# Peptides against a protein of PDB entry 1BH9: the designs that were tried, part 36

Target 1, 89 residues: chain A of PDB entry 1BH9
Amino acid sequence: FSEEQLNRYEMYRRSAFPKAAIKRLIQSITGTSVSQNVVIAMSGISKVFVGEVVEEALDVCEKWGEMPPLQPKHMREAVRRLKSKGQIP

## One batch from the design tools (peptide; made by RFdiffusion4, then SolubleMPNN)

Design b2_p8_5_s3 (from b2_p8_5, 5 letters changed)
Fold by OpenDDE base, seed 3:
Structure b2_p8_5_s3 (fold): chain B 89 residues (1-89), chain A 8 residues (1-8)
Amino acid sequence: as target 1 above (89 residues)
Amino acid sequence: NVVKAYMP
């Protein structure tokens, strides 16, 4: 791995959704307050989910013989494929 | 693999 690649991965590892934003979003859906642990868990799950979708979209882009940046069509196709595979709900 | 997504 190049230093640049390692740096990008490290930035990903350290990245997280803002806790307050996640908390507000969950509460807007549930109608009740949620614990800090729920916020942490949902933040982590969301991060992984986004990562998996992006990974699939990059694969779609490559398979279509196209180059980055990712376009909406890649993202839509990625979600479709992941759902078809049962990898996401 | 999240590494693939962020370490192209």
Scores: peptide ipSAE 0.050, ipTM 0.712, DockQ to the pose 0.238
Fold by OpenDDE base, seed 2:
Structure b2_p8_5_s3 (fold): chain B 89 residues (1-89), chain A 8 residues (1-8)
Amino acid sequence: as target 1 above (89 residues)
Amino acid sequence: NVVKAYMP
């Protein structure tokens, strides 16, 4: 891995969803207050999910013989493929 | 995996 690759990965690793926003979102769905641990867990799951979608989109981009940056069409196709694989509902 | 996604 190049230094640039490492830097990108570290930026991803350090990134986080704003807790307050996630809490509000969850509570808007559940209709009740949620614990900090639930917010943390959901944030983590969401971050991994985003990563998995991006990975699939990169695979799509490559399979189509295209180069980054990712385009909306890659993301849409990635989601379709993940659904077909049963990896997302 | 996430490493592949963000560390291409």
Scores: peptide ipSAE 0.059, ipTM 0.729, DockQ to the pose 0.216; fails the geometry check
Fold by OpenDDE base, seed 1:
Structure b2_p8_5_s3 (fold): chain B 89 residues (1-89), chain A 8 residues (1-8)
Amino acid sequence: as target 1 above (89 residues)
Amino acid sequence: NVVKAYMP
């Protein structure tokens, strides 16, 4: 991998959703308070989920013979494919 | 693989 590739991955790895925002979002859905550990877990899972969608979108882009950057059509198609594969609900 | 996505 190039230094640029490593840097991009490192930036992704270090990225995180704000805990307070995630907590509020979860609570708005569940209607009850959630623990810090739940916030941490859900934040991590959400980050991985975003990564998986982006991965699929890149695959779509490549399969369509197109070049980055990703466009909304790639993201929408990625979600459809992941649903069809049963990888997301 | 998330690594694959960000490290093409």
Scores: peptide ipSAE 0.061, ipTM 0.730, DockQ to the pose 0.205; fails the geometry check
Fold by OpenDDE base, seed 5:
Structure b2_p8_5_s3 (fold): chain B 89 residues (1-89), chain A 8 residues (1-8)
Amino acid sequence: as target 1 above (89 residues)
Amino acid sequence: NVVKAYMP
C-alpha cells in the first residue's frame, strides 16, 4: 500500500461514533442500560457495516462506468445488492 | 473488506 492509502485508512480507523449517542440509541431500543463493552461492540459493527456498504458502492460505481465521488444512487444500489445477496437484512 | 474500501 502507498503512504496515501495508509493515510486514508488511518483516518477511517481513527473515526468513531460519539459513545454517548450510540449508548442512548441502543438504550432507546432495548429499554434498559447497556455496558461500555456493548457500546464499543455495536460501534465497531456499525463502522464495519458502513465500510462494507461503501465498498459495495465503489463496486457499483465502477460497474456503471462512473468515477468518484460516490453519489447517493451508488449507496442505494449498494444496499439493494447487499440485501439481494443476503449480506444484510 | 473495509481495507479495500478505504485503501483502493
Scores: peptide ipSAE 0.057, ipTM 0.725, DockQ to the pose 0.229

Design b2_p8_6_s3 (from b2_p8_6, 4 letters changed)
Fold by OpenDDE base, seed 4:
Structure b2_p8_6_s3 (fold): chain B 89 residues (1-89), chain A 8 residues (1-8)
Amino acid sequence: as target 1 above (89 residues)
Amino acid sequence: NVVQAFLP
């Protein structure tokens, strides 16, 4: 793999949502306190979701004959396509 | 998958 691709993957792999922020967000939605395990699980699911959107956005970028970095237009189109495919609500 | 998207 190219150094650029490896660097992007490593940045994604090392990325994490702040636990306190996720806990706060969940509690704002549920109206009750949540356990640490719920925060961990939801953080993981959220990261996977972001990864799926990025994967689709990279496909969009390539199909449009464009090069990284990803732009907001790629992300918007990715979300549109994923919705159209029924992969996200 | 996500990993494959970052590989050449």
Scores: peptide ipSAE 0.026, ipTM 0.605, DockQ to the pose 0.133
Fold by OpenDDE base, seed 5:
Structure b2_p8_6_s3 (fold): chain B 89 residues (1-89), chain A 8 residues (1-8)
Amino acid sequence: as target 1 above (89 residues)
Amino acid sequence: NVVQAFLP
């Protein structure tokens, strides 16, 4: 394990969306109040989604013969590929 | 999986 990879995993593991911010965001979309359980669920799903996009972006970076760090072009291509695979809308 | 993507 490179220390860098371990650090990236630790940062991902420790990352959390601020509940209040997520609540406000959901409410801006739904137009109604949401429960704490909805905020927790959406926060979890969002974290998984970010992880999936980053995973795909790392695969893109590797397939292009490039090295980290990830660049915006890798993220854009990752989203495009996930859409084409029907893995994200 | 996500874990594997960040692990060496």
Scores: peptide ipSAE 0.026, ipTM 0.604, DockQ to the pose 0.143
Fold by OpenDDE base, seed 2:
Structure b2_p8_6_s3 (fold): chain B 89 residues (1-89), chain A 8 residues (1-8)
Amino acid sequence: as target 1 above (89 residues)
Amino acid sequence: NVVQAFLP
């Protein structure tokens, strides 16, 4: 238990992607206007995905005997591991 | 899971 971990979790929990930015991003990919519900769903999925990547990166950091903050090398390794596990394409 | 990763 650390207050720092709790604070990071609370910051993550309270964080959200800007709806307008997500809407524009989706529409740029799909070429079609999307509903607010699609934006909400995609924002939620994206937040979960970011959380999973960060979780894996924290595991990498720990396994390497290192301490936070996370570095780009941890994030890159996390993505590689998640790909290897078939959790991301 | 995400919760476990950040919990103290």
Scores: peptide ipSAE 0.026, ipTM 0.594, DockQ to the pose 0.139
Fold by OpenDDE base, seed 1:
Structure b2_p8_6_s3 (fold): chain B 89 residues (1-89), chain A 8 residues (1-8)
Amino acid sequence: as target 1 above (89 residues)
Amino acid sequence: NVVQAFLP
């Protein structure tokens, strides 16, 4: 476990989507106003989702025998694999 | 999981 890995994890852990942006996005999809609690919950779920995609992309990178940083090709392949596995729609 | 992805 490197200090650099810990720092990256801490930065991810502390990251958050802007509440106003998430609220607007949800409302654009649902056509209705949403509560602050819904915004908080959806922000959390979205963060986890991003993490899962990044995790899969890191796995792709490793399986291809490549080293970070992640490239667009890793992200695209990750999404494809997650869809194939039924882990994302 | 996400935590494991940042660990060695």
Scores: peptide ipSAE 0.029, ipTM 0.608, DockQ to the pose 0.142

Design b2_p8_7_s1 (from b2_p8_7, 3 letters changed)
Fold by OpenDDE base, seed 2:
Structure b2_p8_7_s1 (fold): chain B 89 residues (1-89), chain A 8 residues (1-8)
Amino acid sequence: as target 1 above (89 residues)
Amino acid sequence: SVVEAFLP
């Protein structure tokens, strides 16, 4: 791996959704207050989900013979592929 | 995996 790739991964690894924002979002959907543990769990799952979509998009970009940065078309295709694989609804 | 996406 390159130092740049490592740095990107570290930035991803260190990133996190703001707890307050996630809490508000969940509560807006559920219509009721949620515990901190639910917020933590959903934040983690969401981060993994984003990572998986980005990974698929990078694969799409590469398979199309293109170079980063990712474009909307890569993200759309990634989601389509993940849906077709049953990885996401 | 996500880690693989950022590795060479």
Scores: peptide ipSAE 0.035, ipTM 0.644, DockQ to the pose 0.144; fails the geometry check
Fold by OpenDDE base, seed 3:
Structure b2_p8_7_s1 (fold): chain B 89 residues (1-89), chain A 8 residues (1-8)
Amino acid sequence: as target 1 above (89 residues)
Amino acid sequence: SVVEAFLP
């Protein structure tokens, strides 16, 4: 793969949701305090989830004969397709 | 996979 591809992958690999924001979000849903390990686990799962949605959206964009950047319509279609496939709730 | 999203 090209240097450009590697750079994009490395940026994704090193990216992370801010722990404090994730902790607050989880606690707003559960109504209770959560441990650091829960925040780490949920952050990881969330990153994978976002990656899967983006991957599907890029596929949608390509199948529609369009080029990035992704638009809301691609993201909405991606979510619909993933739900249809049973890959996300 | 997510890695594939960064490939053409």
Scores: peptide ipSAE 0.038, ipTM 0.674, DockQ to the pose 0.200
Fold by OpenDDE base, seed 5:
Structure b2_p8_7_s1 (fold): chain B 89 residues (1-89), chain A 8 residues (1-8)
Amino acid sequence: as target 1 above (89 residues)
Amino acid sequence: SVVEAFLP
């Protein structure tokens, strides 16, 4: 792989949702406080989910014969396709 | 995979 590809992956790998924000979001849904470990786990899952959506969106963009950058329409279509495939609820 | 999306 190229240095550029590795750099992009590293930026993705180093990215994270703010713990406090995730905690607040979870608590707004569950109605109760959650542990730090739950926040960490959910943050990780959310990051993977974003990655999966982006991957699907890149596939959509390519299948539509379009060029980068990704547009909102690609992201929306990606979510739709992932739902239809049963990969996300 | 997610990793593959960032690799050539």
Scores: peptide ipSAE 0.037, ipTM 0.644, DockQ to the pose 0.147
Fold by OpenDDE base, seed 4:
Structure b2_p8_7_s1 (fold): chain B 89 residues (1-89), chain A 8 residues (1-8)
Amino acid sequence: as target 1 above (89 residues)
Amino acid sequence: SVVEAFLP
């Protein structure tokens, strides 16, 4: 990692979804209460998912000969590519 | 990917 990359990674590593918000979101979908462990697991999966999408978007940005910061077009293309790879539905 | 592992 460059210093900049390391800093971004550290910010990502330290980031977290608010537990209450995740709980509310899940419950709004399931219609039932969820355990703390479910919230923790879903939060972790969601964080990894965001990281993978962002990583793909950075790759898109580079492949297009562009430089960060990421733009909505990079995120949209990243999702398309991940779908094509079967990595997301 | 981790996401793939959790997809049906």
Scores: peptide ipSAE 0.041, ipTM 0.663, DockQ to the pose 0.051

Design b2_p8_7_s2 (from b2_p8_7, 3 letters changed)
Fold by OpenDDE base, seed 2:
Structure b2_p8_7_s2 (fold): chain B 89 residues (1-89), chain A 8 residues (1-8)
Amino acid sequence: as target 1 above (89 residues)
Amino acid sequence: NVFEAYLP
């Protein structure tokens, strides 16, 4: 791997959804208050989800014979493929 | 996984 690739991965690894924003979002959907543990769990699941979508998009980009950065078309195709595979609803 | 996706 290159240092640039490592840096991109580290940026992903260190990224996190703001707890307050996630809490508000969940509560807007559920209509009730949620615990800190629910916020943490949902934040973690969301980060994994983003990672999986980006991973699929990178695969799409490569399979199309294209080079980074990822474009919206790669992200859209990634979502379609993950849905087709039953990996996302 | 994500790590593998960023490595050659």
Scores: peptide ipSAE 0.025, ipTM 0.590, DockQ to the pose 0.136
Fold by OpenDDE base, seed 4:
Structure b2_p8_7_s2 (fold): chain B 89 residues (1-89), chain A 8 residues (1-8)
Amino acid sequence: as target 1 above (89 residues)
Amino acid sequence: NVFEAYLP
């Protein structure tokens, strides 16, 4: 476990969607105000979801013999595979 | 893993 790995983990852990933006987005869908706890929960779930998709997309990219950066086709294939595996709805 | 390799 190197310092570089720790730094990457810290950056991942600290990354988050802007609370105000998430709140507005949720409220635009629900039509009603949401609590801070809802915003926090949805932000966390969204972060995990993005992480899972990106990790799968990187695997797709590698398996296709391609190099970063990720392209939309990698993301689409990642979602397809994750759905097939039952890892996302 | 591939994710770790992707990140700086």
Scores: peptide ipSAE 0.026, ipTM 0.624, DockQ to the pose 0.211
Fold by OpenDDE base, seed 5:
Structure b2_p8_7_s2 (fold): chain B 89 residues (1-89), chain A 8 residues (1-8)
Amino acid sequence: as target 1 above (89 residues)
Amino acid sequence: NVFEAYLP
């Protein structure tokens, strides 16, 4: 783990969805208020999920012989592939 | 990977 890699990891680690926004989103789905711990957990899971989709999308982009930045088509294909692999619902 | 693409 180089210093540069560590810095990138720290940036990823420190990235987070706004708690208030996540809380509101969850509540809009559940129809009831949720605890702070639920918000924290869901925020973390969501970040991991986004990361996994992006990684797959980068793989798609590469396999298609294309270059960054990622486009919606890469993201859509990534989701399809992850579903087909059973890695996401 | 995602780090190379989107993070410093």
Scores: peptide ipSAE 0.025, ipTM 0.604, DockQ to the pose 0.254
Fold by OpenDDE base, seed 1:
Structure b2_p8_7_s2 (fold): chain B 89 residues (1-89), chain A 8 residues (1-8)
Amino acid sequence: as target 1 above (89 residues)
Amino acid sequence: NVFEAYLP
């Protein structure tokens, strides 16, 4: 437990994707307009997904005996492991 | 989960 951990959590908690960008991305995939509620829901799911990737990357960093901050190599390995586990496509 | 990663 540290103040730094709390600060990181607060930054994560308060972070959000721009609604307009998410709306455009979804509409690019669906080919039709989507409601505000869909944008909010998908934004939340996307945030959770990012959190899961970061969590895995932190685990990789620790297992490699390295210290933060996370580096691109940790993120790449995290994605590979999550795919291997079937947790992401 | 994410909470466990950032908080004790």
Scores: peptide ipSAE 0.023, ipTM 0.585, DockQ to the pose 0.168

Design b2_p8_7_s3 (from b2_p8_7, 4 letters changed)
Fold by OpenDDE base, seed 1:
Structure b2_p8_7_s3 (fold): chain B 89 residues (1-89), chain A 8 residues (1-8)
Amino acid sequence: as target 1 above (89 residues)
Amino acid sequence: NVFNAYVP
């Protein structure tokens, strides 16, 4: 990996969703209170989801012969491809 | 697939 790739990975690794925001979001969907462990688990899954989308977008960017930073067009195409592959609903 | 995970 290049130094830039390592820096991006480190920023991703250290990133986290605010627990209160995730809790409120889940509760808005479920209609009931959720435990701290559920918030932690859902936060982790959400982070993995974001990682998968960004990874696909980087692949799109590369395949189009373009360079980072990612643009909205890469993100939209990534989501389309992931849906087409059945990797996300 | 982690995206199909269900947390009760």
Scores: peptide ipSAE 0.061, ipTM 0.738, DockQ to the pose 0.043
Fold by OpenDDE base, seed 2:
Structure b2_p8_7_s3 (fold): chain B 89 residues (1-89), chain A 8 residues (1-8)
Amino acid sequence: as target 1 above (89 residues)
Amino acid sequence: NVFNAYVP
C-alpha cells in the first residue's frame, strides 16, 4: 500500500455508523424494534458496502486517467459497474 | 461478496 492508500484505509477503519441512527433507520423500514445484534450486523454490512463502492470508484477514477478526490461521476459509474457485475442489486 | 452471503 502507498502511504495515501494506508491513510485512506486507516480513516475507513476508524469510521463507524452511529448505532442509534442505524437502529432508527431499520426500525423505520421494518416497523418493529430490532436487536443490538441486528444493528451491529447491518452496520458491518453497510460499512463493507461503502468500502466496496469507494474501492470501485477509485478503480474507475484510475482507469479514466484521473486522480482523487473522487467525484460524483466516479461514484455513479462505480455503482453501475457493481450492478453489472452482480455485486449489488 | 457480502451481498451474496447469507445474513440471518
Scores: peptide ipSAE 0.054, ipTM 0.708, DockQ to the pose 0.045
Fold by OpenDDE base, seed 3:
Structure b2_p8_7_s3 (fold): chain B 89 residues (1-89), chain A 8 residues (1-8)
Amino acid sequence: as target 1 above (89 residues)
Amino acid sequence: NVFNAYVP
């Protein structure tokens, strides 16, 4: 496991969405208050989702022979590929 | 994915 990959994983592991922001976002959509547990669950799901998309986008970037930073085209292609694989809805 | 990749 390379130092670069280890560092990337540690940054991902330590990253988190602010609870208040997630709560506000959910409430803006549902029109009702949500519990702390719902906020925690949605925060976790969101983190996983973003992580999977970014990981796929980095793979796309590499496969296209390009280098970071990621561009919108990488993100769009990543989502397309993940959907095609049935890995995201 | 990232979770499965943590193998130093």
Scores: peptide ipSAE 0.040, ipTM 0.616, DockQ to the pose 0.104
Fold by OpenDDE base, seed 5:
Structure b2_p8_7_s3 (fold): chain B 89 residues (1-89), chain A 8 residues (1-8)
Amino acid sequence: as target 1 above (89 residues)
Amino acid sequence: NVFNAYVP
């Protein structure tokens, strides 16, 4: 990796969803209060989910014979494929 | 890689 690539990797690695926002979102869905640990877990799962979708989208992009950057069409197709495979709801 | 493709 170039220094620039490493910097992007570090930014991604350190990225996290705002805890307060995730807490509010979960509570809006469940109708009940959630613990800090639930917020942490859901934040982590959400980041993994984003990674899985991006990985699938890169595969789609490659299979279509296209080059980065990823486009919305790749992301939509990725989600469709992951759903069809039962990998995401 | 994913970082060049999507991550700023």
Scores: peptide ipSAE 0.029, ipTM 0.625, DockQ to the pose 0.254

Design b2_p8_7_s4 (from b2_p8_7, 4 letters changed)
Fold by OpenDDE base, seed 2:
Structure b2_p8_7_s4 (fold): chain B 89 residues (1-89), chain A 8 residues (1-8)
Amino acid sequence: as target 1 above (89 residues)
Amino acid sequence: EVVQAYLP
């Protein structure tokens, strides 16, 4: 790893979705109360998903011969590529 | 893959 990649990974590792916000969001969709375990699982899956999108966006940025920081165009292209690969719906 | 991208 480059120092930059390591720093990015550390920031990612330390990042977390607020449990209360995730709980409220799920409840707004389901119309019912959700368990703490559901909030934890959904938070974990969501963090992995964000990581995968950012990874793909960094690959897009590199393939376009551009440098970070990521721009909205990289994120949009990443989502398109992940959909094309069947990695996201 | 996230694991591979974040392994030194």
Scores: peptide ipSAE 0.029, ipTM 0.590, DockQ to the pose 0.111
Fold by OpenDDE base, seed 3:
Structure b2_p8_7_s4 (fold): chain B 89 residues (1-89), chain A 8 residues (1-8)
Amino acid sequence: as target 1 above (89 residues)
Amino acid sequence: EVVQAYLP
């Protein structure tokens, strides 16, 4: 890793979705209460998903010869690429 | 890939 990549990894590693917010979101969709374990699992999966999209978007940005910050066009292209590769649903 | 994101 470059220092920048290391710093980004540290920020990613330390990042977490607030449990209460995830719980409320799931419950708003399912119409029923969910366990703490479901909240933990969904929070983890969501963090992985965001990480994959951001990683691909950074690759798109670099391949287009552009500089950060990421723009909506990079995020949209990243999602298209990941779907095309079968890496996300 | 997620595994790669954890490898410096």
Scores: peptide ipSAE 0.030, ipTM 0.591, DockQ to the pose 0.109
Fold by OpenDDE base, seed 1:
Structure b2_p8_7_s4 (fold): chain B 89 residues (1-89), chain A 8 residues (1-8)
Amino acid sequence: as target 1 above (89 residues)
Amino acid sequence: EVVQAYLP
């Protein structure tokens, strides 16, 4: 464990999606207004999803013998691997 | 788990 990893975790922990943006996005898909609780739940699930993608991208970076910061190539490979594993659609 | 990846 490194100070850099602690800093990444702290940034992740404090990160949040703007409620208004999530509400608008859901409403653009559903065509109906959604409750605050739905916005909170979807924001939480979305944060976990982003975390899983970043985790896989960090694993890709390490397996390639590279160092952070993550690059677009790591993110693209992570998505491919997660799809192949059936962890994301 | 993403939580485990960031634990010391």
Scores: peptide ipSAE 0.025, ipTM 0.598, DockQ to the pose 0.119
Fold by OpenDDE base, seed 4:
Structure b2_p8_7_s4 (fold): chain B 89 residues (1-89), chain A 8 residues (1-8)
Amino acid sequence: as target 1 above (89 residues)
Amino acid sequence: EVVQAYLP
């Protein structure tokens, strides 16, 4: 990693979804209370998902000869590419 | 890939 990439990774690594917010969101969908383990698991999966989208968007940005910060167009193209690869639904 | 493996 470049220093910039390392810093970005470190910020990502330290990032977390607020447990209470995730719990409320899941409960709004399921209509039932969820355990802490479910919240942890869903938070982890969600973080990985965001990471994969951002990584693909950075690759898009680079391939287009552009520099960060990421723009909505990079995110849209990333999602398209990940879908085409069967990596997301 | 990772996320897709855990999605229902």
Scores: peptide ipSAE 0.041, ipTM 0.683, DockQ to the pose 0.051

Design b2_p8_8_s1 (from b2_p8_8 with E1S E7M)
Fold by OpenDDE base, seed 5:
Structure b2_p8_8_s1 (fold): chain B 89 residues (1-89), chain A 8 residues (1-8)
Amino acid sequence: as target 1 above (89 residues)
Amino acid sequence: SVFEAFMP
């Protein structure tokens, strides 16, 4: 892998959702307060989810005979395909 | 995998 590739992965690996924002978002849905552990868990799951969508989007891009960077159309199609496969709700 | 997605 190139240094650039490693750097991109490291940026993803080190990325984190702001806890306060995630907490507020969850609370807006649940209507009640949530624990720190719930925020941590949901943040982790969300990060993995983003990764899965990006992976599918790259597959879409390739299957369409296109090259990165990913475009919104790839992301939209990725979500559709993941739903069709039952990988996401 | 997620790893492969971000490290093509």
Scores: peptide ipSAE 0.095, ipTM 0.760, DockQ to the pose 0.186; fails the geometry check
Fold by OpenDDE base, seed 1:
Structure b2_p8_8_s1 (fold): chain B 89 residues (1-89), chain A 8 residues (1-8)
Amino acid sequence: as target 1 above (89 residues)
Amino acid sequence: SVFEAFMP
């Protein structure tokens, strides 16, 4: 691996959604207040989900014979493929 | 995996 790849992974690993924003989003859907632990858990799951979408998008980019950085077309195709595979709703 | 996507 390259130092750049290591840096990208570290940036992803350390990234996090703002707790207040996640809490508000969940509550807008559930209609009830949620605990801090639920916010933490959902934040983690959401982060993994984003990672999986990016993973698929990178695969799409490679299969199309293109090079990073990812473009919107890669992200859109990734979502379509993940839905087709039943990996996301 | 996510790790493999960022780290070969």
Scores: peptide ipSAE 0.059, ipTM 0.719, DockQ to the pose 0.140
Fold by OpenDDE base, seed 4:
Structure b2_p8_8_s1 (fold): chain B 89 residues (1-89), chain A 8 residues (1-8)
Amino acid sequence: as target 1 above (89 residues)
Amino acid sequence: SVFEAFMP
C-alpha cells in the first residue's frame, strides 16, 4: 500500500458520471424520458461495474508481477476473466 | 472488493 494507491482510490471514490450524460445515454436507448432516480441508480451501477473491472485488472496486474498504473492489457484481461467467471455478460 | 484492491 502506498500514498499513491490511496490517492487513486480516493479519486475513484469521489468520481461520478455526469447526470446529464447518463440521462441522455439511457434515453437514447429507451427512446423515452427517464426519472432522476433511474439516472442515479444507473450511475451507481455503472460506477460499481467500473470498480469491479478495475479490481480484477489490479489482480491481473499483480499476478503478472507488474505494478500500477493499469494498462490497457490489464483491462482487456480483466474483462476476459470476468466473462469466464460469469460475473459479466 | 474495490476497497480492498486499493487498500489491502
Scores: peptide ipSAE 0.090, ipTM 0.758, DockQ to the pose 0.129
Fold by OpenDDE base, seed 3:
Structure b2_p8_8_s1 (fold): chain B 89 residues (1-89), chain A 8 residues (1-8)
Amino acid sequence: as target 1 above (89 residues)
Amino acid sequence: SVFEAFMP
């Protein structure tokens, strides 16, 4: 890999949803406060989920013979496929 | 994998 590629991967690896935002979102749904550990866990799960959807969407885009950037239609199709495969709820 | 998706 090039240095640039490694840098991009490191940026992704280190990326995370802001804890405060995740906490607020969860609390808006549950109606009660959540622990820091729950926020950390949900942040990690969310990152993986987004990554998997994007991966599938890129595959859809490629299979349709289209070029980046990803469009909403790719994302919608990706979700449908992942759900159909039972890879996401 | 996520690695494959984000590593061109």
Scores: peptide ipSAE 0.080, ipTM 0.754, DockQ to the pose 0.191

